# Peptides against a protein of PDB entry 4BOS, part 150

Target 1, 163 residues: chain A of PDB entry 4BOS
Amino acid sequence: PVLTRTVVPADNSCLFTSVYYVVEGGVLNPACAPEMRRLIAQIVASDPDFYSEAILGKTNQEYCDWIKRDDTWGGAIEISILSKFYQCEICVVDTQTVRIDRFGEDAGYTKRVLLIYDGIHYDPLQRNFPDPDTPPLTIFSSNDDIVLVQALELADEARRRRQ
Target 2, 163 residues: chain A of PDB entry 4BOS as posed
Amino acid sequence: PVLTRTVVPADNSALFTSVYYVVEGGVLNPACAPEMRRLIAQIVASDPDFYSEAILGKTNQEYCDWIKRDDTWGGAIEISILSKFYQCEICVVDTQTVRIDRFGEDAGYTKRVLLIYDGIHYDPLQRNFPDPDTPPLTIFSSNDDIVLVQALELADEARRRRQ

## One batch from the design tools (peptide; made by RFdiffusion4, then SolubleMPNN)

Design b1_p30_2_s1 (from b1_p30_2, 12 letters changed)
Fold by OpenDDE base, seed 2:
Structure b1_p30_2_s1 (fold): chain B 163 residues (1-163), chain A 30 residues (1-30)
Amino acid sequence: as target 1 above (163 residues)
Amino acid sequence: AAEAARRAAIEAARAAHNAEFAEQQALLAA
C-alpha cells in the first residue's frame, strides 16, 4: 500500500473539493463547493459567540458573505470548521515545510483524513492497494500514525522536486 | 497583470489566515 495524491482542479475551491473527496471515501466532485460554502456560512452564522470577529478577522456576517462567494479561497478556518462538522481529524501536510498540521487532534475523533498543501493549492491524499479491485482508502484510524509518516515522505519528495 | 495581482492577493490572504490560525492555536496550547 502506498499513499498517493489526487490532483483536483486548481480553481478557487480546491480546498472544498479536496475535503469532500477524502470524507466521502474518494469521490471527486468539483461541483461540491457551493454547498460546502453554504454549509460553512451556516455553521458560522449559528454561533457568533464562538466564531467572533477575533477569530474570523471580520464580522460574522461579513465572513458569511465572503465565504459564499465563488472566488474566495478556503484555509485553516474552513478546515477547522469542516473537521468539526465531519467529526474527523483533518491532517494537512505542507510540502514547503514538510510538516503536518492537525485539525481536530484534541477532539477525540476516531477517524482522520489527509490533505497535501503547497502554500497555494490543496489536494487530497489516499492509500492505494496492490489489489486493483480494492478501492483506495481516504479515511484512516486516528491511531494510524504510519499514514502520517507516509504523508511526510510524500511531502519531502514533492519539496525536492521543486528544488 | 491584473489577473496576476488578483492571484497574488488570494494567495496572500490564504497564507495570512493559516498563519493567524496557527498562532492562535499555539497560544491556546501553551
Scores: peptide ipSAE 0.298, ipTM 0.796, DockQ to the pose 0.035
Fold by OpenDDE base, seed 5:
Structure b1_p30_2_s1 (fold): chain B 163 residues (1-163), chain A 30 residues (1-30)
Amino acid sequence: as target 1 above (163 residues)
Amino acid sequence: AAEAARRAAIEAARAAHNAEFAEQQALLAA
C-alpha cells in the first residue's frame, strides 16, 4: 500500500475539491465548490457567537458573502468547519515545512482524511493497493499513524525536489 | 505581474488564517 497524491485543478476552489474528494471516498468533482461554499456560509451564519469577528477577521455577514464568491480561496477556517461538519479529522501535510496541521484532533473522531498543501495549492491524498480490484482508500482510522508518516515522506520528497 | 500579485495576496491570506488557527489551538491547550 502506497500513499499517493491526486492532482486537482489549480483553480480558486482546490481546497473544496480536495476535501470533497477525500470525504466522499475518492470522488473527483471540481463542480462541488459552490455547494461547499454555501454549506460553510450556512454554518458560519448559524452561530455568530462562535464564529465571531475575532475568528473570521471580518463580520459574520461579510465572511459569508466573501466565502460564497467563486474566486476566493479557502484556508484553515474552512477546513476546521468542514472537519466538524463531516465529523472527521482533516490532516494537512505542508510541503514547505514538512509538518502536519491537524484539524479536529481533539474532537474524538474515529476517521481521518489527508490533504497535501504547498502554500498555495491543496491536493487530496489516498492509499493505493497492489490489488487493482481494490479501490484507493481516502478515509483512514484516526489511530492510523502510519498514514501520517507516509504523508510526511511525501512532503519531504516534494520539498527536496524544490531545493 | 497582475497574476503574481493576486497569488501573493491569496497566499498571504491563507498564511494569516493558518496562524490564527494555530494561535487558537495553543490557547485552548493552555
Scores: peptide ipSAE 0.207, ipTM 0.754, DockQ to the pose 0.034
Fold by OpenDDE base, seed 3:
Structure b1_p30_2_s1 (fold): chain B 163 residues (1-163), chain A 30 residues (1-30)
Amino acid sequence: as target 1 above (163 residues)
Amino acid sequence: AAEAARRAAIEAARAAHNAEFAEQQALLAA
């Protein structure tokens, strides 16, 4: 049982590809971004009171148009939205700082997924098992703190390699 | 030269995005 990184394409949509991978149980679909962008835009548009200019840094409508472009990058706002949509905690381990940023940690979700971030790219994490007949796991219990330790170890190793 | 310029532009864009991401995280954590 080892936590491993699956490298997704280094395009403008690596965040969306990575999230899709982990929440769908290990499905790599680089073409998922347009639909995920539209999903986020729909959610934002549905609640202009919460998703205000103060939160978005631009008007609600401007954000929706912006996020649907094929070359704009998602960040914490998008991760937060996706966490709520998929009803899971999204944990992002940062290789530059060797820390984990947790999204949805106070929502009471029973599931967590993990991404690794190197400052310029997002990749999904998965647990591989010695038994080849046991498929990799991407969705963990929100009580599984071992996976967080493993993620930090992975990040620390990546940092030492200047990755 | 053209490829070098392209790579530089990508790196600059990523750096800008990372700064924005950090700011967003700070706002959400507050």
Scores: peptide ipSAE 0.201, ipTM 0.751, DockQ to the pose 0.043; fails the geometry check
Fold by OpenDDE base, seed 1:
Structure b1_p30_2_s1 (fold): chain B 163 residues (1-163), chain A 30 residues (1-30)
Amino acid sequence: as target 1 above (163 residues)
Amino acid sequence: AAEAARRAAIEAARAAHNAEFAEQQALLAA
């Protein structure tokens, strides 16, 4: 089994497309972004005490309006929210630093999904199996640390190819 | 040029958020 990258469009919504891909078991749907953006805005608006200006860098309302635009980029805030919403750990391997940022690691989720990040663009990761009849896996056990090692190896190789 | 600058700012903000989150997680794990 090998961990592989599925390249999604660089259309300002790569984060949302990537998250949707992994949580839906490998379904590429670039049209998912508008609804996911609305979902983020709804959750942000629902808890102005936590999602304060200190966290958001702007007022709660301004952030909600901003994230619903089709050309704004989601980041760590969105990942953390989506982790909670989908009840899974989201692990982001960074090709620039070859490190993994883990969202939801302390929440007790039983499953984890993986994204690869180059400082600008997000792509989903999946495990391919030698048996062609076994579909790729995008949802892993939260106890599967081997996949994290594989992600780091993939990121290191990606960094070498980029530089 | 203006659009390029805007994109760069957004990219920087995304990276900063990720870095800040990582730092917070590191502190919690320590």
Scores: peptide ipSAE 0.276, ipTM 0.783, DockQ to the pose 0.036

Design b1_p30_2_s2 (from b1_p30_2, 12 letters changed)
Fold by OpenDDE base, seed 4:
Structure b1_p30_2_s2 (fold): chain B 163 residues (1-163), chain A 30 residues (1-30)
Amino acid sequence: as target 1 above (163 residues)
Amino acid sequence: SAAAALAAQIAAARAEHNAEFAAQQAALAA
């Protein structure tokens, strides 16, 4: 596929780095994680009724303290929040199950970004172009199902390689 | 075709994801 994977550091903040990469158009900045963690904590703290213990698995305050640690992993909760914040669909292709989990698919967003996930690590996906002077594309139309097919192909190949 | 198979997988994943999410929300609201 023309869709490719950019490997980001496995530093417990790969989700945040990956999301930042795709929503910012292909900017790799591992230093973005602390600010993104703070952003998520701020959003969660602002709505304790919605972000309840039932949702978070811990109290609102405990979650906020937890997510701001530099060694805690982001997951579905964080992806959902970031989808809403950036107003885009976040599609996660899982190499373990060869599935695409779409976050924000019913929100009516016109944009989508893609991550690849192996169960413990997130990486961003990008579309490369033959022209080396044309930067890779990371933000796609929410109607672009071709990119989803390509992402699924990548995940399937990764599974076969046990990657 | 391979493309059709992949499309079906995507559709299935989407349906499963939505079902799981809906079930979770329903359980939380109960």
Scores: peptide ipSAE 0.028, ipTM 0.512, DockQ to the pose 0.021
Fold by OpenDDE base, seed 2:
Structure b1_p30_2_s2 (fold): chain B 163 residues (1-163), chain A 30 residues (1-30)
Amino acid sequence: as target 1 above (163 residues)
Amino acid sequence: SAAAALAAQIAAARAEHNAEFAAQQAALAA
């Protein structure tokens, strides 16, 4: 099995497209962003005590309006929210530093998904199998450390190629 | 608590994953 990257459109919604891809088992849907943005806004609006101005960098209402725009970028806040919503660890391997940031690592989730990040763009990762009839895997066990090693290798190679 | 841990993760990863946040805020406010 080999961990590979699926390149999603390089737009301001690449995070949402990438997360949707991995949590839905490998479905590429660039049109998923508006609904995912709305979902995040709904979650944030539902808990203004937790999603405070200190966390959001703006008021709860301002954030909700902001994230629903089609030209704003998702990041750590959105990854954390999506990790919680989908009840999975989201592991982001950074090609610039060749390290993995793990979101939801202390939540006790049994599942993990992986993204690759180059500082501005997110892409999803999947495990391809030698048997072409076996579909790629995007949802892994949270105990699967091999996939993390493979992600680091992939990131290291990407760094060498400056991608 | 789980909430505190999540908040800490968000704060720790903000610089790496929200690099354009300040720039976007400035642009939207202009």
Scores: peptide ipSAE 0.061, ipTM 0.642, DockQ to the pose 0.032
Fold by OpenDDE base, seed 1:
Structure b1_p30_2_s2 (fold): chain B 163 residues (1-163), chain A 30 residues (1-30)
Amino acid sequence: as target 1 above (163 residues)
Amino acid sequence: SAAAALAAQIAAARAEHNAEFAAQQAALAA
């Protein structure tokens, strides 16, 4: 088995496309972004006490309007929200630093998904198997730390290739 | 609490993952 990167379009919605890919078991759908943006805005709007200006960097309403734009990029806030919504740990391996940021790691989720990040662009990660008839795996056990090691190795290789 | 832990995670990872976010916010505010 080998951990591989699926390159999604380098557009402003790469985070949403990548998350959708991994949580849906390997479905590439770049058109998912508008609905996912609206989902995030709905969640944020529903809990203004938690999603405060201190967290969002702007008012709750301003953030909701901002994230629903088709040209704004998601980041840590959106990853955290999506982790909670999908009830899974989202692990992001950074090719610049070769480290992993784990979102939802203390929430007790049984599943984890992985993204690779180069400081700008997000791509989803999947495990490919030697048997071509076995479909790739995108949802892992939250106890599978081997996949995290594999992600670090993949990120290190990407860094060496300046990808 | 879970909420406090999540807030801490957001804060800790913001510098690495929200640089473009911050830049876009600044551009929109200009």
Scores: peptide ipSAE 0.079, ipTM 0.666, DockQ to the pose 0.032; fails the geometry check
Fold by OpenDDE base, seed 3:
Structure b1_p30_2_s2 (fold): chain B 163 residues (1-163), chain A 30 residues (1-30)
Amino acid sequence: as target 1 above (163 residues)
Amino acid sequence: SAAAALAAQIAAARAEHNAEFAAQQAALAA
């Protein structure tokens, strides 16, 4: 089994496309971005005490309007929100630093998904199997540390190739 | 410890992402 990268469109919504891909078991749907943005806005709006100006950098309402734009870039805040929503750990391997940023690591989730990040773009990761009849796996056990090692190896290779 | 070092690295990366987020907001507001 090999951990591989699926390249999604290099647009401002690559994070949402990537998250959707992994949580849906490998479904590539760039058209999911508006719905994902709306989902985040709904979650943020539902808890203005938690999602404060200190976290959002603006008022709760202003953030909700901002994130629903098609040209705003998602980041750590959005990943944290999506981790909570999907009840899974989201592990982001950074090709620039060859480090894994784990979101939801203290929540006790039983599942984890993986993204790869180069500083300006997110892509999803999946495990491919030798058996052609076995579809790629995108949702892993939170106890599967081997997949994290594989992600680091993939990131290191990408760094060496300036990718 | 190794665990503490890793936790610090993750925290630093998260902070960097938040900084980028803030920078984008500032650019859009300008």
Scores: peptide ipSAE 0.045, ipTM 0.584, DockQ to the pose 0.032

Design b1_p30_2_s3 (from b1_p30_2, 19 letters changed)
Fold by OpenDDE base, seed 2:
Structure b1_p30_2_s3 (fold): chain B 163 residues (1-163), chain A 30 residues (1-30)
Amino acid sequence: as target 1 above (163 residues)
Amino acid sequence: EAQKRLEEEIRKAREEHNAEFEAQLAAAAA
């Protein structure tokens, strides 16, 4: 079993496509972004006390309008929100630093998913099995630290290829 | 940029944890 990268379209919605892929068990749907953007906006709008200007960097309403645009990029705020929504830890391995940023680590989730990030583009990670009849795994146990090591290996290799 | 600040805070909070995994990686590569 090897951890592998599935390349999603390099558009402004790669984060949403990648998250959708891993939380849905390996379903590639580039058309999922508009609905996910609306979902995030709805969640943010529902709790203006928590999602304040201090967190958003803009007013609650301004953020909601901004994130619903088809050309705006998702980042840490959106990942945090999606982690809470899907009740899973989202681990992002950065190929520039070969580090893992873990969202939802302290929430007590039993599941984790993994993304790979190069500073601009997000892609989903999956574990492939030797048996071709066994589908790739995208949802891991939050106790599976081996997958984190494998993610670091993958990121390190990616970094070396770019250097 | 709020998102960049948040990303940095998360990265900082994971330094010790990442170091453990990096050590495991180094040991496996040795």
Scores: peptide ipSAE 0.037, ipTM 0.604, DockQ to the pose 0.032
Fold by OpenDDE base, seed 3:
Structure b1_p30_2_s3 (fold): chain B 163 residues (1-163), chain A 30 residues (1-30)
Amino acid sequence: as target 1 above (163 residues)
Amino acid sequence: EAQKRLEEEIRKAREEHNAEFEAQLAAAAA
């Protein structure tokens, strides 16, 4: 079994495309972004007490209008929200620092998914199997720490290629 | 905190993209 990345389009919605890919079991759908943006906006709007200006960096309404634009990039706030929505840990391995930022790690989720981030672009990660009839795995056990090690190795290799 | 570090990196990326976009608009208007 080898951990690999699937390159998604380098548009403003690569985070959403990548998250959708891993949580849906390996479905590449770049057209998912508008719906996911609306989903996030709806969640934020539904709880203005939790999603305060202190968290969002802008008013609740301003954020909702902002995130629904097709030219705004998602980040840690959106990852946190999507982690809660899909009830899974989202692990982001950074190729610049070769570290993993974990979202939802203390929530007690039984599942984790992985993304790779290079500073300006997100891609989803998957585990490929030798058997061609076995589809790649994108949803892992939250106890599977081997996949985290593999993600770090993949990120380190990516960093070396850019140097 | 790891999340804050990621947020900072993402913020920088957003600013760079916004700056490039604004520069493209300015160039197109010139």
Scores: peptide ipSAE 0.025, ipTM 0.494, DockQ to the pose 0.048
Fold by OpenDDE base, seed 1:
Structure b1_p30_2_s3 (fold): chain B 163 residues (1-163), chain A 30 residues (1-30)
Amino acid sequence: as target 1 above (163 residues)
Amino acid sequence: EAQKRLEEEIRKAREEHNAEFEAQLAAAAA
């Protein structure tokens, strides 16, 4: 089995496209962003006490207006929200530092998905199998630490290509 | 920005865990 990346469009919605890909079992839908942006805004608006200005860097209302724009980029806040919504751990491997940020780690989720991040762009990761009759896997057990090691290997290789 | 601060806090919180996996990576590469 080999961990590979699927390159999604390098647009301002790459995070949403990547998350959608992995949580839906490998479905590439570049048009998913508007719906996901609205979903996030709805969740944020529903809990202004938790999603405070201290967390958002702006008022709750300002954030909701901001995230629904078609030219704003998602980040850690959006990943944390999507982790909660999809009830899965979202692991992001950074090719610049060869480190993994695990969102939802303490929530007790049984599933994890993986993204690769280069500082500006997100791509989804999947496990390919030698058996052609076995489809690629995008949703892993939260106990599968081997996939995290493979993600680090992939990130390290990516870093070497840029150096 | 607040989002970058959050990312940094999360990164720091995972430092020990990442070190463990980096060790596993080194072992696997050997």
Scores: peptide ipSAE 0.028, ipTM 0.600, DockQ to the pose 0.033
Fold by OpenDDE base, seed 5:
Structure b1_p30_2_s3 (fold): chain B 163 residues (1-163), chain A 30 residues (1-30)
Amino acid sequence: as target 1 above (163 residues)
Amino acid sequence: EAQKRLEEEIRKAREEHNAEFEAQLAAAAA
C-alpha cells in the first residue's frame, strides 16, 4: 500500500473538488463546487454570532456573497467549516514547509482525510493497494499516524524535486 | 501555530488568485 496524489483541475475550486473527492471515497467531480460553496454560505449565514467579521475578515453577508462566486478561492475558513460539516479531521500537508496542518483535531472525530497543498493548489491524497480490485482508500482512522508519515514523505519528495 | 501559518499562506494565495482573475476579466472586457 502506498499513498498517492490525484491531480485535480487547477481551477478556482480545487479545494472543494479535493475535499469532495476524499470525503466521498474517491469520487472526482469538478462540478461539485457550486453546491459546496452554497453549503458553506448557508452554514455561515445560519450563525452570524459565531461567524463574525472577526473570523471571516468581512461581514457575514459579504462573505456569503463572496464564497458563492465561481471565481473565488477557498482556504482555511472553508476547510474548517467542511471539517465540521463532514465530521472528519482534514489534514493538509504543505509541500513548501513539509508540515501537516490539522483541521478539526480537537473535535474528537474518528475519521481523517488528507490533502496536499503547494501554496496555491490543493490535491487529494489516497492510499492505493497492490490488489488492483481493491479500490483506493481516502478516509482513514484518526489514529492512523502512518498515513501522516507517508504524507510527509510525499511532501519531502516534492520539495526535493523543486530544489 | 501551524494552522495560523497555513491560514496566512492560504489567505495570501486566495487574494492573489482572486485579484488575477478579476484583472483578466477586466482586460477581456476592455
Scores: peptide ipSAE 0.027, ipTM 0.504, DockQ to the pose 0.051

Design b1_p30_2_s4 (from b1_p30_2, 12 letters changed)
Fold by OpenDDE base, seed 1:
Structure b1_p30_2_s4 (fold): chain B 163 residues (1-163), chain A 30 residues (1-30)
Amino acid sequence: as target 1 above (163 residues)
Amino acid sequence: AAAAALAAAIAAARAEHNAEFQAQQAAAAA
């Protein structure tokens, strides 16, 4: 398909690596995770009223310490924060359910990026072009619903292959 | 109505993602 996935390392930081990949236009850099974790912690710490124990499942400080560990996994909280930080909609297509979870959909962003998720692992998605001189596209218009359809097709295929 | 349903579904998905990662972390620590 025109929309393809790039498999990133199956380490504890796959979400961060995947987000970094798509928002930076296709740059694979697993070493980005420590700084992104720190960014999350900074944002969480900056708004303890919103990022309460009810939201975090632990105290604000405990969460900040937790997310900065190199062996903890990022999830929906991180996606929401990164969506706001990068000012883009983050669309996560789930291979288990073949659905798209959209983060930042009501924020009025003009751009969207896509990840594929299997319940534990995140990978980035990109649109490949026939022209070898045209680099893959990772940042799409928030009005591009075709890419969402393509993502669903990709997820369905992955599900059938148990991937 | 459709927009509200979608919003609810997204909210549920967000909660599920958080719960899944917490469960995975707990399982890894056990």
Scores: peptide ipSAE 0.033, ipTM 0.594, DockQ to the pose 0.035
Fold by OpenDDE base, seed 3:
Structure b1_p30_2_s4 (fold): chain B 163 residues (1-163), chain A 30 residues (1-30)
Amino acid sequence: as target 1 above (163 residues)
Amino acid sequence: AAAAALAAAIAAARAEHNAEFQAQQAAAAA
């Protein structure tokens, strides 16, 4: 089995598309972004005590309005929120540093998904199997350390290719 | 401990991601 990258559009909503892809088992739907943005805004609005200005960098209401825009970028805050929502660890392998940034690692989730990040763009990762009848896997055990090694190898190769 | 070092690195990376996105958006809006 090989870990591979699915390139999603660079349209300011790549994070949402990528997360949707991995948590839905490999469904590529760039049109999911508006709904994902609304979901995040709803979660943030529901807990103003936790999602404070200190965390958001702006007021709760300002953030909710901001994240629902079509041209604003999702980042670490949104990944953390989505990790909590989907009850899974989101592992982001960074091609610039060749390291894995794990979100939700303290929550005790049994599942993890993987993204690859180049400093501005997110793409989803999946495991392809030799058997062509076996569909790619996007949801892994949180105990699967092999997939993390493969992600690092993929990121290192991407860095060497300047991708 | 190795675990503590990793946790600190991840925390730093999260902060950098947020800062980078904000800077990029600010530049694009200018």
Scores: peptide ipSAE 0.032, ipTM 0.575, DockQ to the pose 0.036
Fold by OpenDDE base, seed 2:
Structure b1_p30_2_s4 (fold): chain B 163 residues (1-163), chain A 30 residues (1-30)
Amino acid sequence: as target 1 above (163 residues)
Amino acid sequence: AAAAALAAAIAAARAEHNAEFQAQQAAAAA
């Protein structure tokens, strides 16, 4: 099996598109962003004590209005929220540093998904199988350390291509 | 030692993502 990258549109919603892709088993739907943004806003609005201004950098209401805009970018806060919502670890391999940033690693989830990140753009990762009748895998066991090694290899190759 | 170093690196990387998020917020508000 080979870990591969699916390039999603380089728009401000690439994080949401990428997360949707991996948690839905490989469904590329760039139109998912508005719903994903609203989902995050609803979660944040439901718990103003946890999602405080100290965490959000703005008031709870301001954040909710901001994240629902079609031209704002998601980051670590949104990844953390989506990790909790989907009850899975989200691993982000960084092509600039060739390291993996793990979100939800302390929550005891049995599943993990992987994204690749270059500093501004997110893409989803998937495992392709030699059998053409076996669909790509996007949801992995949280005990699958091989996929993490493969992700690092992809990141290293990506870095070499830029250098 | 290696596990602790990895944990620290992940924590630092997460902080970088948060910093980038804040920068994006500032840019959007400008």
Scores: peptide ipSAE 0.032, ipTM 0.589, DockQ to the pose 0.033
Fold by OpenDDE base, seed 5:
Structure b1_p30_2_s4 (fold): chain B 163 residues (1-163), chain A 30 residues (1-30)
Amino acid sequence: as target 1 above (163 residues)
Amino acid sequence: AAAAALAAAIAAARAEHNAEFQAQQAAAAA
Protein backbone atom coordinates (compact mmCIF):
# COMPACT_ATOMS: atom_id res chain seq x y z
CA PRO B 1 0.00 0.00 0.00
CA VAL B 2 1.13 3.53 -0.84
CA LEU B 3 0.08 6.74 0.86
CA THR B 4 -0.74 9.43 -1.68
CA ARG B 5 -1.88 13.03 -1.78
CA THR B 6 -5.00 14.24 -3.55
CA VAL B 7 -4.61 17.88 -4.53
CA VAL B 8 -7.73 19.91 -3.82
CA PRO B 9 -8.39 23.44 -5.10
CA ALA B 10 -6.26 26.16 -3.54
CA ASP B 11 -9.23 28.22 -2.42
CA ASN B 12 -10.18 29.60 0.97
CA SER B 13 -11.90 26.32 1.86
CA CYS B 14 -9.17 23.74 1.27
CA LEU B 15 -9.31 22.58 4.89
CA PHE B 16 -13.01 21.83 4.71
CA THR B 17 -12.69 20.11 1.35
CA SER B 18 -9.82 18.00 2.66
CA VAL B 19 -11.58 16.98 5.86
CA TYR B 20 -14.75 16.14 3.96
CA TYR B 21 -12.72 14.01 1.56
CA VAL B 22 -11.12 11.84 4.23
CA VAL B 23 -14.09 11.45 6.59
CA GLU B 24 -16.43 10.56 3.73
CA GLY B 25 -14.12 7.86 2.42
CA GLY B 26 -12.55 9.69 -0.50
CA VAL B 27 -15.23 11.96 -1.90
CA LEU B 28 -13.94 15.14 -3.50
CA ASN B 29 -16.53 17.89 -3.16
CA PRO B 30 -15.22 21.47 -3.15
CA ALA B 31 -18.80 22.66 -2.77
CA CYS B 32 -19.02 21.15 0.73
CA ALA B 33 -17.50 24.19 2.44
CA PRO B 34 -20.58 26.35 3.04
CA GLU B 35 -22.39 23.55 4.84
CA MET B 36 -19.34 22.60 6.86
CA ARG B 37 -18.80 26.21 7.87
CA ARG B 38 -22.40 26.36 9.01
CA LEU B 39 -21.97 23.12 10.92
CA ILE B 40 -19.00 24.52 12.79
CA ALA B 41 -20.86 27.73 13.56
CA GLN B 42 -23.81 25.74 14.89
CA ILE B 43 -21.58 23.68 17.16
CA VAL B 44 -19.81 26.76 18.48
CA ALA B 45 -23.06 28.61 19.06
CA SER B 46 -24.51 25.64 20.94
CA ASP B 47 -21.88 25.78 23.69
CA PRO B 48 -20.80 29.34 24.46
CA ASP B 49 -19.38 28.27 27.82
CA PHE B 50 -16.86 25.94 26.22
CA TYR B 51 -16.30 27.95 23.06
CA SER B 52 -15.51 31.12 24.95
CA GLU B 53 -13.86 34.30 23.76
CA ALA B 54 -10.65 33.05 25.35
CA ILE B 55 -10.72 29.98 23.11
CA LEU B 56 -11.99 31.65 19.94
CA GLY B 57 -10.05 34.91 20.13
CA LYS B 58 -13.31 36.74 19.50
CA THR B 59 -16.85 36.59 20.83
CA ASN B 60 -18.88 33.48 20.12
CA GLN B 61 -21.20 35.39 17.81
CA GLU B 62 -18.33 37.13 16.01
CA TYR B 63 -16.67 33.78 15.38
CA CYS B 64 -19.85 32.26 14.03
CA ASP B 65 -20.31 35.13 11.60
CA TRP B 66 -16.64 35.02 10.65
CA ILE B 67 -16.38 31.29 9.94
CA LYS B 68 -19.49 31.37 7.76
CA ARG B 69 -17.85 33.83 5.37
CA ASP B 70 -16.67 32.27 2.12
CA ASP B 71 -13.25 33.91 2.32
CA THR B 72 -12.10 32.97 5.83
CA TRP B 73 -9.56 30.22 6.32
CA GLY B 74 -10.03 27.29 8.65
CA GLY B 75 -7.32 26.27 11.09
CA ALA B 76 -6.68 24.38 14.30
CA ILE B 77 -9.91 25.44 16.00
CA GLU B 78 -11.96 24.15 13.09
CA ILE B 79 -9.94 20.93 12.92
CA SER B 80 -10.54 20.34 16.62
CA ILE B 81 -14.26 20.89 16.20
CA LEU B 82 -14.46 18.61 13.18
CA SER B 83 -12.45 15.93 14.97
CA LYS B 84 -14.99 15.94 17.76
CA PHE B 85 -17.95 16.02 15.39
CA TYR B 86 -16.74 13.11 13.27
CA GLN B 87 -15.39 11.25 16.30
CA CYS B 88 -11.98 10.66 14.77
CA GLU B 89 -8.41 11.77 15.26
CA ILE B 90 -7.28 14.23 12.60
CA CYS B 91 -3.55 14.04 11.92
CA VAL B 92 -1.96 16.92 10.03
CA VAL B 93 1.49 16.33 8.60
CA ASP B 94 3.38 19.59 8.10
CA THR B 95 5.75 19.76 5.13
CA GLN B 96 7.59 22.75 6.57
CA THR B 97 8.68 20.96 9.74
CA VAL B 98 8.07 17.29 8.81
CA ARG B 99 6.02 16.68 11.90
CA ILE B 100 2.51 15.43 12.60
CA ASP B 101 0.11 17.53 14.62
CA ARG B 102 -2.56 15.29 16.10
CA PHE B 103 -6.02 16.59 16.90
CA GLY B 104 -8.29 14.51 19.12
CA GLU B 105 -5.48 12.22 20.24
CA ASP B 106 -6.68 12.25 23.85
CA ALA B 107 -10.33 11.54 23.08
CA GLY B 108 -10.00 7.78 22.72
CA TYR B 109 -11.14 7.61 19.11
CA THR B 110 -10.50 4.34 17.30
CA LYS B 111 -10.14 5.98 13.88
CA ARG B 112 -7.82 8.58 12.38
CA VAL B 113 -7.65 10.53 9.13
CA LEU B 114 -4.69 12.36 7.63
CA LEU B 115 -4.12 15.74 6.00
CA ILE B 116 -0.97 17.31 4.61
CA TYR B 117 -0.26 20.99 5.24
CA ASP B 118 2.34 23.35 3.74
CA GLY B 119 1.68 26.41 5.89
CA ILE B 120 -0.98 27.74 3.54
CA HIS B 121 -2.79 24.83 1.87
CA TYR B 122 -4.37 21.60 3.13
CA ASP B 123 -4.70 18.41 1.08
CA PRO B 124 -6.11 15.00 2.03
CA LEU B 125 -4.09 11.79 2.19
CA GLN B 126 -5.21 8.31 1.17
CA ARG B 127 -3.79 4.80 1.00
CA ASN B 128 -3.83 3.22 -2.45
CA PHE B 129 -3.72 -0.53 -2.97
CA PRO B 130 -2.11 -2.56 -5.75
CA ASP B 131 -5.42 -4.23 -6.53
CA PRO B 132 -7.34 -1.83 -8.76
CA ASP B 133 -10.60 -3.26 -7.45
CA THR B 134 -9.76 -2.22 -3.89
CA PRO B 135 -10.75 1.40 -3.29
CA PRO B 136 -8.37 3.81 -1.55
CA LEU B 137 -8.54 4.01 2.22
CA THR B 138 -8.88 7.36 3.99
CA ILE B 139 -9.91 6.21 7.47
CA PHE B 140 -7.28 4.34 9.46
CA SER B 141 -7.06 2.65 12.82
CA SER B 142 -5.76 4.91 15.56
CA ASN B 143 -3.30 2.08 16.25
CA ASP B 144 -1.91 2.19 12.70
CA ASP B 145 1.41 3.93 13.22
CA ILE B 146 2.72 2.78 9.85
CA VAL B 147 0.50 5.29 8.11
CA LEU B 148 2.03 8.04 10.25
CA VAL B 149 5.50 6.98 9.16
CA GLN B 150 4.38 7.02 5.55
CA ALA B 151 2.90 10.48 6.05
CA LEU B 152 6.20 11.76 7.41
CA GLU B 153 8.02 10.29 4.43
CA LEU B 154 5.59 11.99 2.09
CA ALA B 155 6.06 15.29 3.90
CA ASP B 156 9.83 14.98 3.79
CA GLU B 157 9.71 14.43 0.06
CA ALA B 158 7.41 17.42 -0.33
CA ARG B 159 9.80 19.57 1.69
CA ARG B 160 12.68 18.54 -0.53
CA ARG B 161 10.58 19.64 -3.49
CA ARG B 162 9.90 22.89 -1.60
CA GLN B 163 6.20 22.14 -1.43
CA ALA A 1 5.71 12.87 31.92
CA ALA A 2 6.14 11.91 28.29
CA ALA A 3 2.43 12.28 27.73
CA ALA A 4 2.46 15.75 29.27
CA ALA A 5 5.35 16.84 27.07
CA LEU A 6 3.61 15.55 23.97
CA ALA A 7 0.39 17.26 24.95
CA ALA A 8 2.23 20.55 25.37
CA ALA A 9 3.90 20.16 21.98
CA ILE A 10 0.59 19.47 20.29
CA ALA A 11 -1.01 22.41 22.05
CA ALA A 12 1.76 24.65 20.77
CA ALA A 13 1.30 23.30 17.26
CA ARG A 14 -2.41 24.05 17.41
CA ALA A 15 -1.66 27.59 18.48
CA GLU A 16 0.75 27.96 15.58
CA HIS A 17 -1.86 26.81 13.11
CA ASN A 18 -4.31 29.37 14.43
CA ALA A 19 -1.72 32.14 14.41
CA GLU A 20 -0.65 31.37 10.86
CA PHE A 21 -4.14 31.43 9.48
CA GLN A 22 -5.02 34.61 11.35
CA ALA A 23 -1.92 36.26 9.94
CA GLN A 24 -2.76 35.08 6.44
CA GLN A 25 -6.29 36.35 6.83
CA ALA A 26 -5.04 39.75 7.93
CA ALA A 27 -2.57 39.91 5.06
CA ALA A 28 -5.24 39.03 2.54
CA ALA A 29 -7.50 41.75 3.92
CA ALA A 30 -4.76 44.42 3.71
Scores: peptide ipSAE 0.035, ipTM 0.596, DockQ to the pose 0.035

